Peptides against a protein of PDB entry 7PB4. Designs and how they scored, part 221

Target 1, 105 residues: chain A of PDB entry 7PB4
Amino acid sequence: KMLNIKEYKEKLLSTLGEFLEDHFPLPDRSVKKKKKNIQESSVNLITLHEMLEILINRLFDVPHDPYVKISDSFWPPYVELLLRNGIALRHPEDPTRIRLEAFHQ
Target 2, 218 residues: chain B of PDB entry 7PB4
Amino acid sequence: DALQMAVGYFEKGPIKASQNKDKTLEKHLKTVENVAWKNGLASEEIDILLNIALSGKFGNAVNTRILKCMIPATVISEDSVVKAVSWLCVGKCSGSTKVLFYRWLVAMFDFIDRKEQINLLYGFFFASLQDDALCPYVCHLLYLLTKKENVKPFRVRKLLDLQAKMGMQPHLQALLSLYKFFAPALISVSLPVRKKIYFKNSENLWKTALLAVKQRNR

## One batch from the design tools (peptide; made by RFdiffusion4, then SolubleMPNN)

Design b2_p17_8_s2 (from b2_p17_8, 5 letters changed)
Fold by OpenDDE base, seed 2:
Structure b2_p17_8_s2 (fold): chain B 105 residues (1-105), chain C 218 residues (1-218), chain A 17 residues (1-17)
Amino acid sequence: as target 1 above (105 residues)
Amino acid sequence: as target 2 above (218 residues)
Amino acid sequence: SLEEAEELVELQKLLES
C-alpha cells in the first residue's frame, strides 16, 4: 500500500514536471555579455516544478506554518501564475510568504 | 547628451537632493518624450526605461508617461520584453499600466528583434486571459504568437469556457478561429465565419510614431 | 501520502483549467 502511494506520487510529479516544462519553461537568459554592469542577478531561477515541490514539501513538513518565503530564485511570473490560479496564497500579514492552498475542502 | 542625462536620472535616481525634485523629474521626462516621439529610442534606452516603468520605482502617472514613449528608433530587444513581463508579475504596477503594456506590446510587436523567447511566454500570456481588462489585448497578442504547437486541448477548453462566461467577444472569436484553423478537430463548435478579424486598435496611441519609425527604417 | 497525490492531481487540473 505505501509503495503504491509513493509510486503514484512519483508518477504524478513526473507527469506534472513534463507538463510544466512543456508549457511554462524558463526563458533562456540570453546572457549576451554586453559589458554594461547591469548586475544580471546571478541568481539561478528554479523551475515551476521545483517551486511547487518546495511548497508541497513545506505543507507536509511544517503543516502549522506552511508558508515559504519568496526568494530571488522564484521567477515572478511563476509566483503570479500560482497566485492567480489559486494554487498558492500569500500570507495575510507578510506578502513575501506564500503557501500552497490546501485543496482539502 | 540630454537624453543620457534623463535616462541616467531614471535609472540611478536623483543625484542631488534637488529642492525641485518634481521640476527635475518633469524636465527629464519631457526630454525622453521629445526624443522618443521625434527620433525613437535606442534598444538599450528602451530596455532601461521599460523596466523602470514597470518596476514601481515611480508613481503611476510617471510610469504611464514613460511607457507611452517606449518608441523604438529601430528595434526592441526581446530580452526587454521578457524582463518587462517579469516586472509586470511582481505586482508593483497598476492595472492600467498592465493594460498599457499589452497594448504597447501588440503595437510594437513587429519591431521586436526576435520572438523565440516571447513564444516561450505563451502560457503566461494565456493565463492572463481571465483578466477582463487584459483579455482583449491578450487575445490580440496570442493571435500574433499562436503556432500550431500552442493549440492544445486544455487551452481550447479554457477558451470555450471563457466564451461561455463573457459571451462571443470579437477578440475571443478571432483567437478561436485561429485555433480552429490550426486544429479543426479540437473545436467542434461552428464559429461564425467572420470575414474580418477585429481587434481593438491598440496601435492608435502610437499610430503617428509607428509610421515615422517605418519611414526611417525604409 | 494519498493526500499529496490528490493535491497534485488537483493542482494539475487547476493548471490545465
Scores: peptide ipSAE 0.033, ipTM 0.823, DockQ to the pose 0.040; fails the geometry check
Fold by OpenDDE base, seed 3:
Structure b2_p17_8_s2 (fold): chain B 105 residues (1-105), chain C 218 residues (1-218), chain A 17 residues (1-17)
Amino acid sequence: as target 1 above (105 residues)
Amino acid sequence: as target 2 above (218 residues)
Amino acid sequence: SLEEAEELVELQKLLES
C-alpha cells in the first residue's frame, strides 16, 4: 500500500510537470550578449514545477514552519500566479516567505 | 543631452547634493514627457524608464506620469515588456498602475518588435481575467494574442464561468467569439452574432502620439 | 501518503481551472 502511494505521488508530479511546462513555460531570456555592463544577474530561474516541488516538500518536511523564502530564482509571475489562485499564501509577518495552501485542512 | 540627464536621474536616483529634490525631479520628468510626446523615446530609454515606473522606486504619481509617456520613436523591445510584467507581479506598484500598464500594452501592441515571448505569457495574462479592474483590458490583450493552440477546454470553461458571474460583457463576448472561431467544437453555446467587436478604447490616452509615430515610420 | 496525492490532484485541478 505505501509503495503504491509513492508511485502515485511520482506519477502525479510528473503529469503536473508536463502540464506546467506546456501552459506556463519560462520566457527565453534571449539576453542579447551585446552591451557588457548591464549585470543582468544570470539568476537561473526555476520552473513552476520546481517551485511547487519546493513548496510541497517544505510542507511535508517542516509542517510546523512550512514557509519558503522567495529567492531570486523565483520568477515573480509564478509567485503571483500561485498567490492569486490560492495555491500559496504569504507569511502574515514576512511577505518574502510563502507556503503551499493546505487544501486538506 | 537633457534627455540622457533625465533618464540618468531616474536610473541612478537623486544625487545627494540637491537641496530641492522635488524641483529637480519635476524638471527631469518634464524633459522626458516633452521628448516622448514630440519625438517618441528610443527602445533603450523605454526599457529603462518602463522598469523604473513599475519597480516602486518612486511614488505612484511619478510612476503614472512616466508610464503615460512610454511612447516609442520606432519600436518597443519585447524584452522590456517581459521585464515589465515581472515587475508588475512583484507587487510594488499600485492597482491603478497595473490598469494603466495593460492599457499601455494594448495601445502599444503593434509597436512591440516581436511577440514570441509575450505569447509565452498567455497563461499569466489569462489568470489576470479574474481581476475585475483588469478584465476588460486583459480580454483585449488576449484577443490580440490568442492563437488556436491557446484555446484549451479548461480556458473555455473559465471564460464561460466568468461570463456566468459577470454577465455578457462586450469584451468577454469578443474573446469568446475568437475562441469559437478557433475551436468551434469547444463552444457549444450560441454566441450572439455581434456585428462589431467592442473593447474599451485604451488608445485614447495616446491616440495623437500614436498617429504621429505611425506617420514618422511610414 | 494518500493525503499528499489528494493535494496534488487538487492542485492540478486548480491549475487547470
Scores: peptide ipSAE 0.031, ipTM 0.818, DockQ to the pose 0.039; fails the geometry check
Fold by OpenDDE base, seed 4:
Structure b2_p17_8_s2 (fold): chain B 105 residues (1-105), chain C 218 residues (1-218), chain A 17 residues (1-17)
Amino acid sequence: as target 1 above (105 residues)
Amino acid sequence: as target 2 above (218 residues)
Amino acid sequence: SLEEAEELVELQKLLES
């Protein structure tokens, strides 16, 4: 059963990945404006696929505390997308933490 | 330069205004407003000030005033818009500021230098259709952005569901008509043949400024 | 998107199973 869940998870994430890449790609930050001094914090943004993978993994690994802390690698539009569509929920006491919403009570 | 000092104040200045700081704040706001309405702002100035207005660094009244004077001299960088959308999603700005931003974005759409990155945000804008306050302006924005590749079955379903919920709103009908144009097989519903597409006059706030920008760039 | 949500719902169903 667990192996099938992992395989299904991987397949789902793979299928989701293609969809997310097509419809919700990261903006090309390639505008390295050559101006030297602004240390644009080199925070590498993760893909929406990677973000979902993190959330899913947390739900599986720590079901009693399935919340993930929003890091600087989390692109705010992705966070908002997940929250607005009811895919994720904010922690009631800590708005910096989000979890996957249990669609099935 | 007075404008440079004003922009610098908003960028680097103290976040919490005491009463004496309010006079300084007002002075700098007036400087930005005067230059913006008279000459427009450089793309770099818009980049800085737009992000400040949406970051929640200042109060809603200040943010609203800054956003209202985001008038380009020539062009707006698409990068500024992408960054702005990011700030909108952080949730530190008011609902009224979000509405104003989308109105601004529609009004200034033709002055954005490139659309490639903004087009990548299509899905994010589409997700904002469910917000009743944003919906009219987002529909208008999507009407400007929509390409054949964006017209997907799931988005058609969402628009039809939204129409079922909100009624046949002119802005929804306009967007659906465009969707039907690109993908007639996805929309079986007979749409009224409207000769004139009608969106809310979101640009009215900047009508005079837009005319001035067009005159300067002729 | 609905499709994404549906996929996530399916994933959650599988996880609960």
Scores: peptide ipSAE 0.025, ipTM 0.819, DockQ to the pose 0.051; fails the geometry check
Fold by OpenDDE base, seed 5:
Structure b2_p17_8_s2 (fold): chain B 105 residues (1-105), chain C 218 residues (1-218), chain A 17 residues (1-17)
Amino acid sequence: as target 1 above (105 residues)
Amino acid sequence: as target 2 above (218 residues)
Amino acid sequence: SLEEAEELVELQKLLES
């Protein structure tokens, strides 16, 4: 039973990953033209899939504090996308923390 | 030069506009405005100033004035637009600034050097359709960006649902008509034949400047 | 868990909505 659930989760995450890559890809920041002064934030941005995985894992691993701190690796458009669509919620007292919305209504 | 000093002030200047520096701020802002409206700004200057205008470093009044003078001498870098969209999502700019940005983006669309990266933002722009204040301008932007590959069943459903909610808005109808053109099988509803595509005149703020830019680049 | 799977499906639906 547990193996089947894990496998099913992996399959769903994979399918979600493909969907997110197709419809919400990261912009290719490779056009880092060497212009000196743009502090290219050397921060590696994570994919939307990875972001969702972090949020999902936090919800299950720490259900009493399911909030994830927004890091510099979180691309702001992704955060906004999740919040705007009701997929994630900001912490009421700390706008730098977000959680996955419980879909169980 | 005076412009470099002004740009440098906005880039490196105090994070909080202290009241005691309002005269200096105004001087530099006027310098940027004068050059932008007279000659346009270099792509690098737009890159810097656009980010500043959207970062929340300065107050809304200053940000609005900076954004209004984001007039290119030649081109705008698509990278500047991508970065700008990121700043919009950080939420440090006002709703009015967001509206102004989309108006600016539509008005300056032809001056953006490339569209490949902007097209990758299609889903994010589409998600902004639910914002009533942004919807007219986002529809116009999407009308400019939409390719056949962007027309998906779920987006069609969203547009139809939005139409059901807000009625047959001209900007929404224009976008739906384009969707029907690319994917007629996905839109079974009869759309009224509109002889003219109608969007709000977002470019009106920059009309004179845009004419000048086009004349300089001929 | 079955619950996790249901949430992922719902997430996908929301993203596709």
Scores: peptide ipSAE 0.031, ipTM 0.820, DockQ to the pose 0.041; fails the geometry check

Design b2_p17_8_s3 (from b2_p17_8, 7 letters changed)
Fold by OpenDDE base, seed 5:
Structure b2_p17_8_s3 (fold): chain B 105 residues (1-105), chain C 218 residues (1-218), chain A 17 residues (1-17)
Amino acid sequence: as target 1 above (105 residues)
Amino acid sequence: as target 2 above (218 residues)
Amino acid sequence: SLEEAEKLVEIQKLLES
């Protein structure tokens, strides 16, 4: 049973990776409009693939608390995309936390 | 013909055209409306125009009018519906257009040639239940689409939570009753026995047109 | 984009599988 879950997870992540890398590029960082003083916190945005990987991993690793805190690395349009399509859910009491929908539970 | 010219205009025409400023737009729109309500549109014409209506190429008023005249002569291609749903995901259409689309989809459901791909969109439709404006129409659509394989514990929980939030709405009750039919073990709560399934009459906008389509295809 | 929406359908299918 556990082996099947790991294999399923790996297959899922692999399949998603192949699909997402080609189709959901990060917005080009280049349009830094030169507003002067804001500390270039070069927040590295993560890919949609990486975001899903984090969510999937959390669901499998910590099923009793499957929520992930939204960091500055989460591109807001991707978060909204996941939420709008029912792939992810916001925590009912903490809008800064999201979980993968438990499609098999 | 006049219809081909009109469809061609919408396909190739100006981006973000305003209905109020374009006499040519109005002329072509009236041409499409007249043909659609009189004879219905071919599947290819619906494919093109439905895509345009949801793409955000034109303003909301124009998109609404186009969508209202998406009346088939015979059938609607499933692929056209899939493409339309894809545009909903992009979110370039207004909330009112989304509502109208779901009403259209329910009204035209029997004229869609196949349902296999639409059934694969079940999860996307289900996610739209969270939108209060869409919820009644989405419930109706899901009532038409739901198979045993779609009835999952997480969806049951969501429906029950939604019922707790909004009360025992007729459309939600109808869907829950169907879920209980397919998976009685997942729904332990007693549901009121409703003698009649009730959904909002979404087809009212097209009632006369649908009657005409059915008469032509007999 | 239309392409993004088609891709989301595929993602959802994968996640529901």
Scores: peptide ipSAE 0.123, ipTM 0.489, DockQ to the pose 0.568
Fold by OpenDDE base, seed 1:
Structure b2_p17_8_s3 (fold): chain B 105 residues (1-105), chain C 218 residues (1-218), chain A 17 residues (1-17)
Amino acid sequence: as target 1 above (105 residues)
Amino acid sequence: as target 2 above (218 residues)
Amino acid sequence: SLEEAEKLVEIQKLLES
């Protein structure tokens, strides 16, 4: 059972990776330059694929607390994309935490 | 079936010829209640009955009972919710019905099939924050709906004004914390770091029903 | 966008599989 879950997870992540790399690229770092907000915190943004990978891994690895803390590496539009489309859910008590929607549970 | 007859009664209205209109009404209402709590209602049945409950076609007591049994079997259509909100604008429903509707909307939020049109109603919901009776439930709804694009300076000002008026309420704090998350530059005020966001979830009239719906859809 | 919606539907399908 555990092996099948791991294999399924890896297959899911690989399939998502192939899809998301083509369709959801990282925003060009250049867009942050025009808004003179001085906090040049060179926060390395993660891809939507990496974000989903984190969420999926958390759901499978820690099913009793499947929530992930949103870091500065989480591009807000991608977070909103996931939330808007019901792929992710916000924690009811902590707006800085999100989980993957459990479509199979 | 008995449910179809009941829904048809509410949709078409009481047939003039029935001598015992009140007994007939009660019979059909009990039929709807029984099915809703046991099995849930189909999306089409909710569409019909939800609109009836908010249209002012029946008295407040009947409308309240109908609204309390708007429990889905599977999903609620977004269109039903949008139509329901449109009735709130007409103002034919009581204040208590409005409160109950917002409670229902929050409780049933996850069972609504899509949110695109509901998200467009953000401004309408936000305007309802000024109603002290609605404010706790509207804050909860907005907490579920708020996107970065909704976080505007004027809305921040309105929330801070509400906070100044009513104090730091848990539901208002939850919404402000979300606003600060999306737009930290707009909220210069230090918000107390509350570990727990508290909405009036303890008053969920549908807790048992929602558990049953989730079990049926697993 | 419509394109984003289509992509998200595909993601949802993958997650539902």
Scores: peptide ipSAE 0.150, ipTM 0.394, DockQ to the pose 0.161; fails the geometry check
Fold by OpenDDE base, seed 3:
Structure b2_p17_8_s3 (fold): chain B 105 residues (1-105), chain C 218 residues (1-218), chain A 17 residues (1-17)
Amino acid sequence: as target 1 above (105 residues)
Amino acid sequence: as target 2 above (218 residues)
Amino acid sequence: SLEEAEKLVEIQKLLES
């Protein structure tokens, strides 16, 4: 039974990853037009899947403080997408921190 | 030149020494407005000023005025639009600024140099359909962006649900008609045969300027 | 583990809505 749950989790994560890649991909910022002066911050943006994984892991690992600090790797449209759809919530006192919404089934 | 000084002011912020910050701001804003409406702005100037208008660096009144004068001389860089969408999501701009941006985006759509990266934002624009204030303009934008590959069963369901809630809005009907064109098997409902596609005239704010741009680029 | 899987399903449903 436990093995089946792990396998199911992995399959679900993979399916979610494919879905997110197809429908919410990152824009290709690689068009480095060599114009010298714009410090295009070399910040590597993470995928929406990776962002959700971070949020899920934080909720399970630290349930008493399930908030993740928004880093420069968090693409703002992804943050907005999660917040608008009720998937994530901002910390009431610190808008730079977000948590996964507790989906009570 | 005066325009470079004005753009530099908005980019770098006010130099400490000016006793009359408001007069200086107004002077530079008028300079940008005058050049934009007469000649249009270079793609680089739009890149800088568009991001400033959406970053929350200045007040809503100033941001609105800057955004209204984002008129290209020739083209708008797709990268500027992608960055702008990112700023919209940071939440430092007002709801009215968001509406104005989508109106601007629709009005200036043909002047954007490429659409490949903007098309990747399709899902984000589609998600904005739930915002009642944005919905008419987002439908128009999606009408311009939608390809066959974007027409998915879940999006069809969402549009039909939205129609059930909002009624048969002309902008929503236009988008649904396009969806039916690309994927007739996904839309079993009979759509009224509309002779004319009707969207809110987003171009009205820039109509004269856009005509001038088109004439200069012929 | 089951709870996590259920949450992911819910997230997928929300993103598809």
Scores: peptide ipSAE 0.051, ipTM 0.782, DockQ to the pose 0.041
Fold by OpenDDE base, seed 2:
Structure b2_p17_8_s3 (fold): chain B 105 residues (1-105), chain C 218 residues (1-218), chain A 17 residues (1-17)
Amino acid sequence: as target 1 above (105 residues)
Amino acid sequence: as target 2 above (218 residues)
Amino acid sequence: SLEEAEKLVEIQKLLES
C-alpha cells in the first residue's frame, strides 16, 4: 500500500515536472529594464513545479495538516494561479497557508 | 461600416489622441450595443469583444456593457469561450464581471458551436463553486456540462460540504441530483425529489435578444 | 492566455487522475 502511494506520487511529480518545465518557466529576471522599482527581492523564486511538489509532498507526508506556509520564494502569480483554478486552497483561518486540493481522497 | 469601426476601436485602441476619448468610446460602445441587440454579432466580433471585456483593457463599466451585448447573430465559437475563461484565470476582471460572464455563458450555452473544449474546463468551473456570488450560476453551468465521467468522489464531497455550509440551495440540489443520477452509489444522502429543477433565471438579461436570435435562425 | 488555460486544465486532469 505505501509503495503504491509512493510510486504514484513519484509518477505524478515526474509527469507534472515534464509538463510544467516546458510551459511555466520562472519569469526571467531580465525584464529588469524599464520598471525601476521592482525591488530585486534577493529571494530565489521556486518554479511552479517545485511549488506543486511541496504541496503534494505535504499532502502525502502530513495528511492531517496538509497546509504549507507561503514563503517569499512562492511567486505570487503562481500562488494565485493555483488558488483560482482550484488546484490549491487557502486555509480558512490563515491566508498565509495553502494546501493541495485532495483530488485523490 | 460603423460596427467594424467600433470593433476596431476596442481592439486597437484609440488611434489619435482624440480630445474627446470618452465621447468616442461611448459612440463606439453604443454602436456595438445597437447592432448586437438588433441583429446580433458575428462570431468573429464576439471573439474580439469578449476577449476585450475580460482582458482588463477597459474599466469595469465598459467591460460590463460589452459583455452584456455579446449576443450572437448565429453562433458563438467555443474558442472564444475558452479564451474568455483564460482571462478569468488571470484575474484582471472584477467579481461582478465574473458573475456576468457565467450568467452569459449559461444564457448563450446553446449557441456555442462546440462543447468539447468547454467540457475540459469542467474542473475549473467546479472550483469556482466556492465563490458565493458565482455558485448559483456555476451550478447551472455544471448542470449543463456534467457527464458521468465528471462525477468523482472528491467532487461529491465538495458539493456535500458546500451544502453543509450554505444550506440546501435549489441550484446545489439540482446539481447533486444530477450527480446522484450518474453515480447513485456515491451519494447516500436522500435528496428531496424535486419535480422541477430550479436555477436562477440567468437568461433574463438576454431574454428578448435570445428570442430574436432563435427567430432569425428558424 | 489560451495556452495557459489549456495547460491548467491538463494540470487539473493530472491531479485528478
Scores: peptide ipSAE 0.136, ipTM 0.507, DockQ to the pose 0.334; fails the geometry check

